# Designs tried in a protein design run: peptides against a protein of PDB entry 4LZF. Part 107

Target 1, 155 residues: chain A of PDB entry 4LZF
Amino acid sequence: GGRLVVFPNGTRKELSADGQTVKVMFFNGDVKHTMPDQRVIYYYAEAQTTHITYPDGMEVLQFPNNQTEKHFPDGRKEITFPDQTVKTLHPDGREESVLTDGTIIQLNPDGSKVIQFNTGQREIHTADFKRREYPDGTVKTVYSDGRQETQYPTG

## One batch from the design tools (peptide; made by RFdiffusion4, then SolubleMPNN)

Design b2_p20_7_s4 (from b2_p20_7, 7 letters changed)
Fold by OpenDDE base, seed 4:
Structure b2_p20_7_s4 (fold): chain B 155 residues (1-155), chain A 20 residues (1-20)
Amino acid sequence: as target 1 above (155 residues)
Amino acid sequence: GMSVEYPEEDGEEPPPPFVP
């Protein structure tokens, strides 16, 4: 059967009968679960944070404010904020945020920014201009020198 | 059922405090 080990220092260890699940309850209130799939779940009592590590290098952090972070083996990081905005940080330096209203904000390694609004409008920010693209095909550009340009759709 | 053991040696130490 299963085993409960009670140590003098206050740490407790619960072992499943098959030995595939181990729960360590540390004397400081932290908890560590080792699961049959070899993921390790740490609960840090003081920080109220859960940290899951997977054999493939995947990591998941769950913070007390309901923020969740996924650290992928390829270096990508995905943050789900308490407001349910999802931000992805890519290994190439690109960042993408998906807002709850469907707006997508992209920050590119070259410093440019692209916003895809839920209205279908798209805005591009560069060092040289801001450009707004409208669903009807109209494009408005404001250049860094203050010049403005409007391109109208071809009918 | 679950058996209970009381070893004389101290158990595992907790990991270092979490630093976000």
Scores: peptide ipSAE 0.433, ipTM 0.897, DockQ to the pose 0.881
Fold by OpenDDE base, seed 2:
Structure b2_p20_7_s4 (fold): chain B 155 residues (1-155), chain A 20 residues (1-20)
Amino acid sequence: as target 1 above (155 residues)
Amino acid sequence: GMSVEYPEEDGEEPPPPFVP
């Protein structure tokens, strides 16, 4: 069977019979699980936060407000907010947010912004203009100087 | 059932508090 180790300092360790699962219950209330797949699940009792580390370098943070953060080995971060919005931070500085309604907001390293609406409309924001693209092919551009242009779909 | 052991030495200490 498994083993329970009770230490003088209050820490307890549970070992499975095969030794592949280890649960450490620290005297401060923290809990560490080492799983057969070599992932380590650490629960910070005071912060009520779970930190999972994977052997490939992946890390997952689960916060008490239901926010989840994934830290990928390539440097990408994915944040799932409590409202289920997902924000991805790319190593190149690009940020993308996917809203629950399907809207996608992209922030580019150059400061430009692209919004893909769930209606199929797309809006592009640059230093020089804001451009709205419509599903029918119409494109409206408002330049920073106030000039406006409308491009109609060529039938 | 699980066997119970009572070592004389202190167990593992928790890591520092989590700071986001």
Scores: peptide ipSAE 0.431, ipTM 0.897, DockQ to the pose 0.895
Fold by OpenDDE base, seed 3:
Structure b2_p20_7_s4 (fold): chain B 155 residues (1-155), chain A 20 residues (1-20)
Amino acid sequence: as target 1 above (155 residues)
Amino acid sequence: GMSVEYPEEDGEEPPPPFVP
């Protein structure tokens, strides 16, 4: 069967009968699970935070406010906020936020911004202009010098 | 059932406190 090891310092270790699952209950209230798939699930009792580490370098943080962060081996980060907005930070510096209404906001490394609205409209912000693209093909541009241009779809 | 062991040596210590 399984084994329970009770140490003098208050730490306890539970080993499954097959030896594939190990649970360590530390004297400070922290808990560490080593799973058969080699992921390690660590619970920090004081911070009430769960930290999962995978063999490939993937890490998942679960915070008490219901925020979740995924740290990918390639340097990408994915944050799910309590309001269920998902923000992705790419290694190239690009940031993308997906809102619950389907709106996508992209911040580019050059400082430009793109908003893809759930209505199908798209807005592009650069240092030189703001541009609105409509589903019918109409494009309205307001340049930084105050000039305005409207391009109409051709039939 | 599970067997219970009581080693004389101290067990593993927890890592440093979590830093976000």
Scores: peptide ipSAE 0.434, ipTM 0.898, DockQ to the pose 0.875
Fold by OpenDDE base, seed 5:
Structure b2_p20_7_s4 (fold): chain B 155 residues (1-155), chain A 20 residues (1-20)
Amino acid sequence: as target 1 above (155 residues)
Amino acid sequence: GMSVEYPEEDGEEPPPPFVP
């Protein structure tokens, strides 16, 4: 059967009957679960934060304010904010935010920005121009020198 | 049933406090 180990310092260890799950309840209230898939789930009692570590190097943080962070082995970070906005930080410096209304904002390492609106319109910001692409195929460009160009859909 | 053990040695120490 399962085993409960009760230590003098107040730490407790529960071992499953199959030996595949270990639960350590530390004297400070923290909890560590080692799972059959070798992921380790830490619960920090004071911070009320859950930290999951995976054998491949992935980490997941769950904060008490409902923020979640995923740290991928390749260095990518994905943050789900309390408002449910999802921000992805890429190793190349690119950042992408997905808003709750479906809008996607991309910040590129070169300083350019792309906004994909929930309406289907797309806006591109560079040092040289701002460009708006419309669902009908119309493209309007405002250049930094004040010139404006409109490209109409063919047809 | 679950067996209970009472070692004389101290148990594992918790990890350092979490700092965001």
Scores: peptide ipSAE 0.436, ipTM 0.898, DockQ to the pose 0.901

Design b2_p20_8_s1 (from b2_p20_8, 9 letters changed)
Fold by OpenDDE base, seed 5:
Structure b2_p20_8_s1 (fold): chain B 155 residues (1-155), chain A 20 residues (1-20)
Amino acid sequence: as target 1 above (155 residues)
Amino acid sequence: SMEEELRKREKENEEALKKA
């Protein structure tokens, strides 16, 4: 069978019969689960935060405000905000936000910004221009020198 | 940071367990 160890400080350690699951309930209320799949689930009682670590190096943080952060082994971070917006931070410095309405906002390492609207319109911001692309193929560009160009769809 | 504080707390808990 399983076993329970109770330490003098009040920490309790529960081991499953097969030894594949370990639950430590610390004296301060924190809880650590080591699972058969070798993931570790740590619950911080005061912060009401859950931290999951996976054998491949992935980490997941779940905060009491309903924010979730995923830290990938490649250095990518994915944040799901309480409003369900998902922001991805890439190792190269690129940031991508997906809004609940389907709008995608991309911030590129070169400082450019791309917005893919849920309407199908796309807006591109660079140091040299702001460009709006429309679903019908029309493209309007406003250059930093004040020039404006409209490219009309073919067909 | 909050994350650093949490990691510190975890470490302290583990060290306390080792001493028990």
Scores: peptide ipSAE 0.281, ipTM 0.849, DockQ to the pose 0.910
Fold by OpenDDE base, seed 3:
Structure b2_p20_8_s1 (fold): chain B 155 residues (1-155), chain A 20 residues (1-20)
Amino acid sequence: as target 1 above (155 residues)
Amino acid sequence: SMEEELRKREKENEEALKKA
């Protein structure tokens, strides 16, 4: 059978009969579950936040506003916002946001920005120019000096 | 930070369990 241990401070520890699941209910309302797959689920009662740690080093934070953060072992972070926008932070400093309409916004470590629109158009922002690429192959560039150039597709 | 406070709280809970 399972075991229940009650500590003098009010903390309770429940052990499953097979010993594969451990549930600790702390005196302050926090709860820690150790699962058969070795993931640890910690619930912070005051913050109403869940923190899951995996054996491979992955961590997941779930906030009461429905925001979710994933921390990958390689240093990458993925944030799912309440509006379902997904932002990925890469270890090299690159950031990518995927909007619900399919638009992708990339911020590069050099300060450049790339927007891939759901229409198939792409816009590139650098220190020297803004460039719009169209699906038909037309490219329009506005340079920082005010010069404008249009490149037409080769038929 | 909030994350640091949460980690501190977890540590305090674990230490309290070890002393009981």
Scores: peptide ipSAE 0.280, ipTM 0.850, DockQ to the pose 0.915
Fold by OpenDDE base, seed 2:
Structure b2_p20_8_s1 (fold): chain B 155 residues (1-155), chain A 20 residues (1-20)
Amino acid sequence: as target 1 above (155 residues)
Amino acid sequence: SMEEELRKREKENEEALKKA
């Protein structure tokens, strides 16, 4: 059978019969599970937060407000917000948000912004201009100096 | 940060277990 160890401080350690699962219930209410697949699940009782660490170095944080954060070994982070928006932070400083309606917002390290609308329109923001690209090939640009330009689709 | 505080708490719990 399994094994239960009770420590003087109130911490309890449960070992499965096969030795593949370990559950530690700390005196402060925190819980740590070591699983057969070598993932470690830590529950912080006060914060009501779950932290999962994987053998490859990936980490997952689950917050009580239903936000989830994935921390990848390469430094990339993926945040799923309570509203199900997904934000990816890349190691190069690029950020990408995917909204529930399919809109994609990209923030680039150079300060430029690109919005891919679910309608197929694209909007590009730079220091010099704001540009709207339409599915029919029309491109409208508003420059920082106030100049406006429209490029019409050609045959 | 909150993450650092949580990591610290985890470490403290693990260290307490090692001493028991």
Scores: peptide ipSAE 0.272, ipTM 0.844, DockQ to the pose 0.871
Fold by OpenDDE base, seed 1:
Structure b2_p20_8_s1 (fold): chain B 155 residues (1-155), chain A 20 residues (1-20)
Amino acid sequence: as target 1 above (155 residues)
Amino acid sequence: SMEEELRKREKENEEALKKA
């Protein structure tokens, strides 16, 4: 059988019969589960937030507003917002947001921005220009000095 | 940050368990 330890402060510790599962119910309502696969699930009662840690260093945070954050061992962070937009923060400083309609927004470390529309159009924003690329190969550039250039596809 | 506060709370709970 399992074991139940009740501490004087009200904290309870439940051990499975095989010793592979440990459940700690803290006096303040927090709960910690240690699983056989060494995954640790911590529930913060006041914040209603779940924090999962994996043996490989992966961490998952689940917030009461339905936001989920994944922290990868390589330093990448992935945020799933309540609206199901997924934002990835890369270790090099690049950020990528994938919208529910398939639009991808990239923020680059150099300050440039790239929008890949679900229509196949691409828009590039730099300090020097805004450029729109069309599926037919047409490229329209508006430079910061006011110049406009259209490049037509070569037939 | 909120995450730092949560980690602090977890640490405090773990320390309380070790002392009990």
Scores: peptide ipSAE 0.278, ipTM 0.846, DockQ to the pose 0.880

Design b2_p20_8_s2 (from b2_p20_8, 9 letters changed)
Fold by OpenDDE base, seed 5:
Structure b2_p20_8_s2 (fold): chain B 155 residues (1-155), chain A 20 residues (1-20)
Amino acid sequence: as target 1 above (155 residues)
Amino acid sequence: SLIEQLKEREKKNEEELAKA
């Protein structure tokens, strides 16, 4: 059978019969689960926040407002906001946001911005121009000097 | 940060458990 240890301060430690699962219920309401797969699930009672750590270094944070953050071993972060927007922060400084309507916003380390609209249009912002690409192949570019170019689709 | 505060709280809980 399993074991239950109750400490004088009110902390409780539950051990599974196989010894593979450990549950600690701290006196302050926090809960720590160590799972057979070596995943550790920590629940912060006051903050109502769950922190999951994986053996490979992956971390997952779940906040009471439905925000979720994934911290990957490579330094990448993925944030799911309460509105279900997903933002990915890459180690190279690139940021990508996927909106609920399917729009993708990319911020590049060079300062350029790319918006892929759910309509199939794409907008590229650089220091030198703004460019709109249309599904039919038309490309409109407005340069920083005020020059405008339209490239029409072939055929 | 909030995360740092939470990690500190966790650390304190583990320290108290280790003393028992």
Scores: peptide ipSAE 0.403, ipTM 0.899, DockQ to the pose 0.868
Fold by OpenDDE base, seed 2:
Structure b2_p20_8_s2 (fold): chain B 155 residues (1-155), chain A 20 residues (1-20)
Amino acid sequence: as target 1 above (155 residues)
Amino acid sequence: SLIEQLKEREKKNEEELAKA
């Protein structure tokens, strides 16, 4: 059978009969599960936050507001917000947000921004201009000096 | 950060368990 150890401080440790699952219920309400697949699931009682660590170094945080954060071993982070927007933070400083409507917003390390709209339009923001690209091939550019340029599709 | 605080809380709990 399983084993239950109760410590003087009130912490409890439960071992499965096969020894593959360990559950520690700490005196402060925190709970740690060690699973057969070597995942460690830690629940912080006060913060109501779950932290999962994987053998490959992956970490997952689940917050009480339904936000989830994945921390990859390469330093990349993926945040799923309560509204289901997904934001990826890359180690090089690039950020990408995918909105629920399919819009993709990319923030580049050089400060440029690219928005891929769900309509097929794309907007590019740089230090020198804002550019709107349309599905028909029309391109409108507004430069920082106030100059405007429209390139019409050739057809 | 919140994560750092949580990690420290976990560490303290594990340290207390290891001493028992």
Scores: peptide ipSAE 0.406, ipTM 0.899, DockQ to the pose 0.829
Fold by OpenDDE base, seed 1:
Structure b2_p20_8_s2 (fold): chain B 155 residues (1-155), chain A 20 residues (1-20)
Amino acid sequence: as target 1 above (155 residues)
Amino acid sequence: SLIEQLKEREKKNEEELAKA
């Protein structure tokens, strides 16, 4: 059988019979599970948030609004929003959002933005211009000085 | 941030457990 330890402050510690699982139920309602695979699951009762830490350094946060955040050991962060948009933050400062319709939005460290539409169109935003690239090879550019340029496909 | 507050809450819980 397992063991249950009840502390004077109301915290309870439950140990499995094999000692591989430990459950701490804190006096404030928080719960910490240490699993046989060394995964630690912490539940914050007031925030209704779950924090999972893995032995490889991976961390997962699960929020009550159905948002999930993954923190990778390499410094990458992946956020799945309630609408199922996935945003990845890279260590180099690049951010990428993948929308449910397949649109990809990239924010680059230099401040530029690239949108790859599900239609095959691409939009590029820089300090100097906004550019729309079309699947047929047409490119439309609006420069910051107000100039507009259309480049037509050749051939 | 919220995460920092949660981590601090966890830390306090662990500290109280360690005292018992």
Scores: peptide ipSAE 0.408, ipTM 0.900, DockQ to the pose 0.892
Fold by OpenDDE base, seed 3:
Structure b2_p20_8_s2 (fold): chain B 155 residues (1-155), chain A 20 residues (1-20)
Amino acid sequence: as target 1 above (155 residues)
Amino acid sequence: SLIEQLKEREKKNEEELAKA
């Protein structure tokens, strides 16, 4: 059978019969599960937040509003918002958001922005210009000095 | 931050368990 240990401070520790699962119920309502696969699941009772730590160094945070954050061993972070938008934060400072309609918004470390629309159009924002690329090969550029240029696919 | 506070809470719980 399993074992139950009750500590003087009110914390309880349950060990499975096979010794592969450990459940600690802390006196303040927090719960820690150590699983057979060595992942650790910690539940913060006051914040109603779950923190999962994997042996490879991956971490997952689950918030009560259904937001999920994944912290990868390489320093990348992936946030799934309640609206199902997925935002990736790269170690180099690049950010990428994938919207539910398939639009991708990329923010680069230099401050430039690229929007890949679900229609196949792409918009590029830099300090010097705003550019729209169309699926037919047409490119329209508005420069910071007010000049406008259209490049046609047959030209 | 919230995450830092949560980690401190976890640490305190583990320290109290280790003393028992």
Scores: peptide ipSAE 0.408, ipTM 0.900, DockQ to the pose 0.887

Design b2_p20_8_s3 (from b2_p20_8, 6 letters changed)
Fold by OpenDDE base, seed 1:
Structure b2_p20_8_s3 (fold): chain B 155 residues (1-155), chain A 20 residues (1-20)
Amino acid sequence: as target 1 above (155 residues)
Amino acid sequence: SREEELRKREEENERALAEA
């Protein structure tokens, strides 16, 4: 059978009969589950937050406001916001947000910004210009000095 | 950070368990 250890401080430790599952219920209400697949599920009672750690280094945080954060072993982070927007932070500093309507917003390490609209239009923001690319091949550029240029599709 | 605070709490709980 399993074992239950009750400590003087009120912490309880439950061990499965096979020794593959361990459940610790801490005196402050936090709970730690060690699973047979070696993932660890920690529940923070006060914060109502769940933290899952995987053997490969993956981590998942689930917050009470329905936000979920995934921390990948390569340093990438993926945040799913309550509104279901997904933001990815890359190790190189690039950030990418995918909105529920399919719009993609990319922030690049050089400070440039790219918006891929669900309409097929793309907008590029740099220190020197804002550029709008249209599905038909038309490109409109507004430079920081006020100059405007339109490039029409060829062929 | 929020994550650091949570980690600290976990570490404190584990320490308390080890000392019990």
Scores: peptide ipSAE 0.297, ipTM 0.861, DockQ to the pose 0.905
Fold by OpenDDE base, seed 3:
Structure b2_p20_8_s3 (fold): chain B 155 residues (1-155), chain A 20 residues (1-20)
Amino acid sequence: as target 1 above (155 residues)
Amino acid sequence: SREEELRKREEENERALAEA
């Protein structure tokens, strides 16, 4: 059968009969599960936060407000906010947010911004201009010097 | 930071277990 070890400090350690699952219940209420797949699930009692670590280096944090953060081995982070917006932080400094309506907002390391609207329109913001691209091929540009240009679709 | 505080708490728990 399994084993239960009770330590003088109040920590309890449960081992499954096959030795593949270990559950540690710490004296302060925290819980650590080591699973057969080598995933480690740590629960912080006071913060009500779950931290999962995978053998490949992936980490998942689950917060009590329903926010979830994924930390990938390559340094990428993915945050799912309570409103279900998903924000991806790339190692190169690029950030992408996917809104629930399908709009995608990209922030580039050079400070430029690209918005891909759910309507198929795209807006590009740079230091030099704001540009709106329409599905029909029309492009409208407002330059920093105040000039405005409309480029019509090729016929 | 929040993450640092959580990590520190985990380390303290593991140390206490190792000493028991």
Scores: peptide ipSAE 0.297, ipTM 0.863, DockQ to the pose 0.896
Fold by OpenDDE base, seed 2:
Structure b2_p20_8_s3 (fold): chain B 155 residues (1-155), chain A 20 residues (1-20)
Amino acid sequence: as target 1 above (155 residues)
Amino acid sequence: SREEELRKREEENERALAEA
């Protein structure tokens, strides 16, 4: 059978009969599960937050507001916000947000911004201009000096 | 950071367990 160890400080440790599952209930209400697949699930009682650590180095944080954060071994982070927007932070500093309507917002390390609208339009923001690309091939550019330019599609 | 505080709490709990 399983084994239960009760420590003087109030912490309790439960071991499964097969020894593959360990549950530690800490005196402060935190709970740690070590699973047969070697993932570790830690629950922070006060913060009501769950932290899952995987053997490959992947980490998942689940917050009480329904936000989820995935920390990948390569340094990439993926945040799913309560509104279901997904933001990816890349190790190179690039950030990408995918909105629920399908809009993609990319923030580049050089400070440029690209918005891919769900309509197929694309907007590019740089230090020198803001450019709007339309599905028909029209491109409208507003330069930082106030100049405006329209490139029409080839007929 | 929030993550660091949580990690610190976990480490404290694990240390307390190891000492028991």
Scores: peptide ipSAE 0.290, ipTM 0.859, DockQ to the pose 0.869
Fold by OpenDDE base, seed 5:
Structure b2_p20_8_s3 (fold): chain B 155 residues (1-155), chain A 20 residues (1-20)
Amino acid sequence: as target 1 above (155 residues)
Amino acid sequence: SREEELRKREEENERALAEA
């Protein structure tokens, strides 16, 4: 059968009969579950936060405000905000936000920014220009020197 | 950071368990 160990400090350790599941209830209210699949689920009682670690190095944080953060083994982070916006942080410094309306905002390491609007328009920001691309093929560019240019579709 | 604080708390709990 399973066993329960109660420590003098109030920490309790429960082991399943097969030894594959371990539950530690710490004296401060935190709880640690080690599962048969080797994932570790840690619950921080005061912060009401769950931290899951996987054998492959994946980590998931679940916060009480409904924010979820995934830390991938490759260094990528994916944050799902309470409003369900998903932000991906890449190891190279690139950031991508996907809004609930389908708009995608990309921040590049070189400082450029690309917005793919849900309307099909695309806006590109660089040090040298701001460019708006329209679904019909029209492209409007405002350059840093103040020059404005419109490229009309060929069709 | 929040994550760092949580990690430290976990480490403290694990140390306390190891010493028991």
Scores: peptide ipSAE 0.299, ipTM 0.863, DockQ to the pose 0.901

Design b2_p20_8_s4 (from b2_p20_8, 7 letters changed)
Fold by OpenDDE base, seed 2:
Structure b2_p20_8_s4 (fold): chain B 155 residues (1-155), chain A 20 residues (1-20)
Amino acid sequence: as target 1 above (155 residues)
Amino acid sequence: SREEELRERLKENERALAEA
C-alpha cells in the first residue's frame, strides 16, 4: 500500500503504492502534488492559487479570479484574463493582446502600437503619426504636427 | 510581485520539509 509520513510540524506526506505520486500537505494548508509525468501541482491555500511546473520549465499559474498565466521556458508569458483576453509578452519586449472580438493590439519595444481591428482596418501609432488603413486601400494619416494626409486606392 | 511572493512561500515550505 501507500505510505503516510506525518512530521512534527504538522506537514503530511503521502506516497502512492506505486511510488509515482507524492502528495505533501504543508502545515500552513498548502498542497504539493508530484505526478507520474513529473509535473508538480502546488496549491497556495491563502492565495487560492494553483501553480503547475512542468519538466521542460513551463509554468502555469491559475488565480482565484480566473486569470491564467503561462510562463514559457524562453521567457515568453501568456496571460488569459478573466474576460478571456489573451496577452502575450515576448522576451524582446513586444506585447500582443487578442481581444474576444478578434481585435489584436500590438505594443512594440520602440513605443509604436498597431491595432488590427476585426473589421479589417488597421491602425498604426508612432511618435510621428497615427495612421488608419482601410480594407478598400484608403490610408489616412494624422501627423504629430497636425498635418493630415489621405492616400486613395489606385485602379 | 504576486508571483515572487508565491515563489518565496514555496521556498519556505520546501525548506521546512527538507529540514524535517
Scores: peptide ipSAE 0.225, ipTM 0.823, DockQ to the pose 0.842
Fold by OpenDDE base, seed 3:
Structure b2_p20_8_s4 (fold): chain B 155 residues (1-155), chain A 20 residues (1-20)
Amino acid sequence: as target 1 above (155 residues)
Amino acid sequence: SREEELRERLKENERALAEA
């Protein structure tokens, strides 16, 4: 059979009969649940937040506003916002946001920005210029000095 | 931060369990 241990401080520990599941109910209402697959599920009662840790170092945070954060072992973070925008933070400082309409916004460590529109157009922002690339191969560039250039597709 | 607060709370919980 299973076991129930009740500690003097009010914390309770439940062990399954097979020893594969352990549930700790802390005195403050928080819960720690160790599963057979060795993932650990923490529930913070006051914050209403679920925190799952995996044996490989992966962590998942679920907040009461429906935001989810994934922390990967390689240092990458993936945030799914309540509006379902997904933002990825890379260890090198690069950030990518995927909007629900399919638009992708990339912020690079050097400060440049690339927007891949759902229409197939792409816009590149650097310290020196803003450039718009069109699906037909046309490229329009506005340089920081005010000069404008149009490059037409090669036929 | 939000995450820092959760980490500290976890430490408190685990400490209390270890002392019980």
Scores: peptide ipSAE 0.225, ipTM 0.827, DockQ to the pose 0.841
Fold by OpenDDE base, seed 1:
Structure b2_p20_8_s4 (fold): chain B 155 residues (1-155), chain A 20 residues (1-20)
Amino acid sequence: as target 1 above (155 residues)
Amino acid sequence: SREEELRERLKENERALAEA
């Protein structure tokens, strides 16, 4: 059979018969489950948040507002917002947001921004210009000094 | 941050368990 340990502070520790599962119910209502695969599941009662840690260093946070965050061992973070937008933060400082309509927004470490629209259009923002690339090969550039340039596709 | 608060709470829980 399993074992139940009750501590003076009210914390309870349940051990499975095989010793592979451990459930700690803390005095404050938080719960810690250690699973046979060494995954650890924390539930924070007050925050209503689930935090899963994996042996490889992966972490998953599930918040009560339906936001999910994945923290990868390489330092990358992936946030799924309640609206199902997915934002990825890369270790090099690059950020990428994928909207539900397929639009991709990239923020680069150099401060530039790239928007890939679901229409196939692409917009590039830099300190020096905003550029719109069209599927037909047309490129329109508006420079910070007010100059405008249109490059037409070569047929 | 929210994550930092949770990490601190976890640390407190683990400390309390170790002392119990």
Scores: peptide ipSAE 0.226, ipTM 0.825, DockQ to the pose 0.804
Fold by OpenDDE base, seed 5:
Structure b2_p20_8_s4 (fold): chain B 155 residues (1-155), chain A 20 residues (1-20)
Amino acid sequence: as target 1 above (155 residues)
Amino acid sequence: SREEELRERLKENERALAEA
């Protein structure tokens, strides 16, 4: 059968009969649950936060405000905000936000910004220009020196 | 950060368990 160990400080450790599951209930109400697949589920009682660690190094944090953060072994971080916006932070410094309406906002390491609107329009911001690309192929560019250029679609 | 705070709390928990 299973085993329960109760420590003097109030911490409790429950072991399954097969030894594949270990549940530690700490004196402060926090819980550490080791699963047969070797993932570890931490629950922080006061913060009401769940933290799952996987054998491959992946980590998942679930906060009480409904924010979820995934930390990938490659250093990438994916944050799902309460409003369901998903922001990905890449190891190279690139950041990408996907809004609920399908709009994608990309911040590049070089400081440029790209917005892919749900309408199919794309806006590119660089140090030298702001460019709007339209679904019909029209491209409008406003350069830092004040020049404006319109490139019309072919065909 | 909130993550760091949680990690420190975990360390405290694990330390307490190890000492028990």
Scores: peptide ipSAE 0.232, ipTM 0.828, DockQ to the pose 0.821

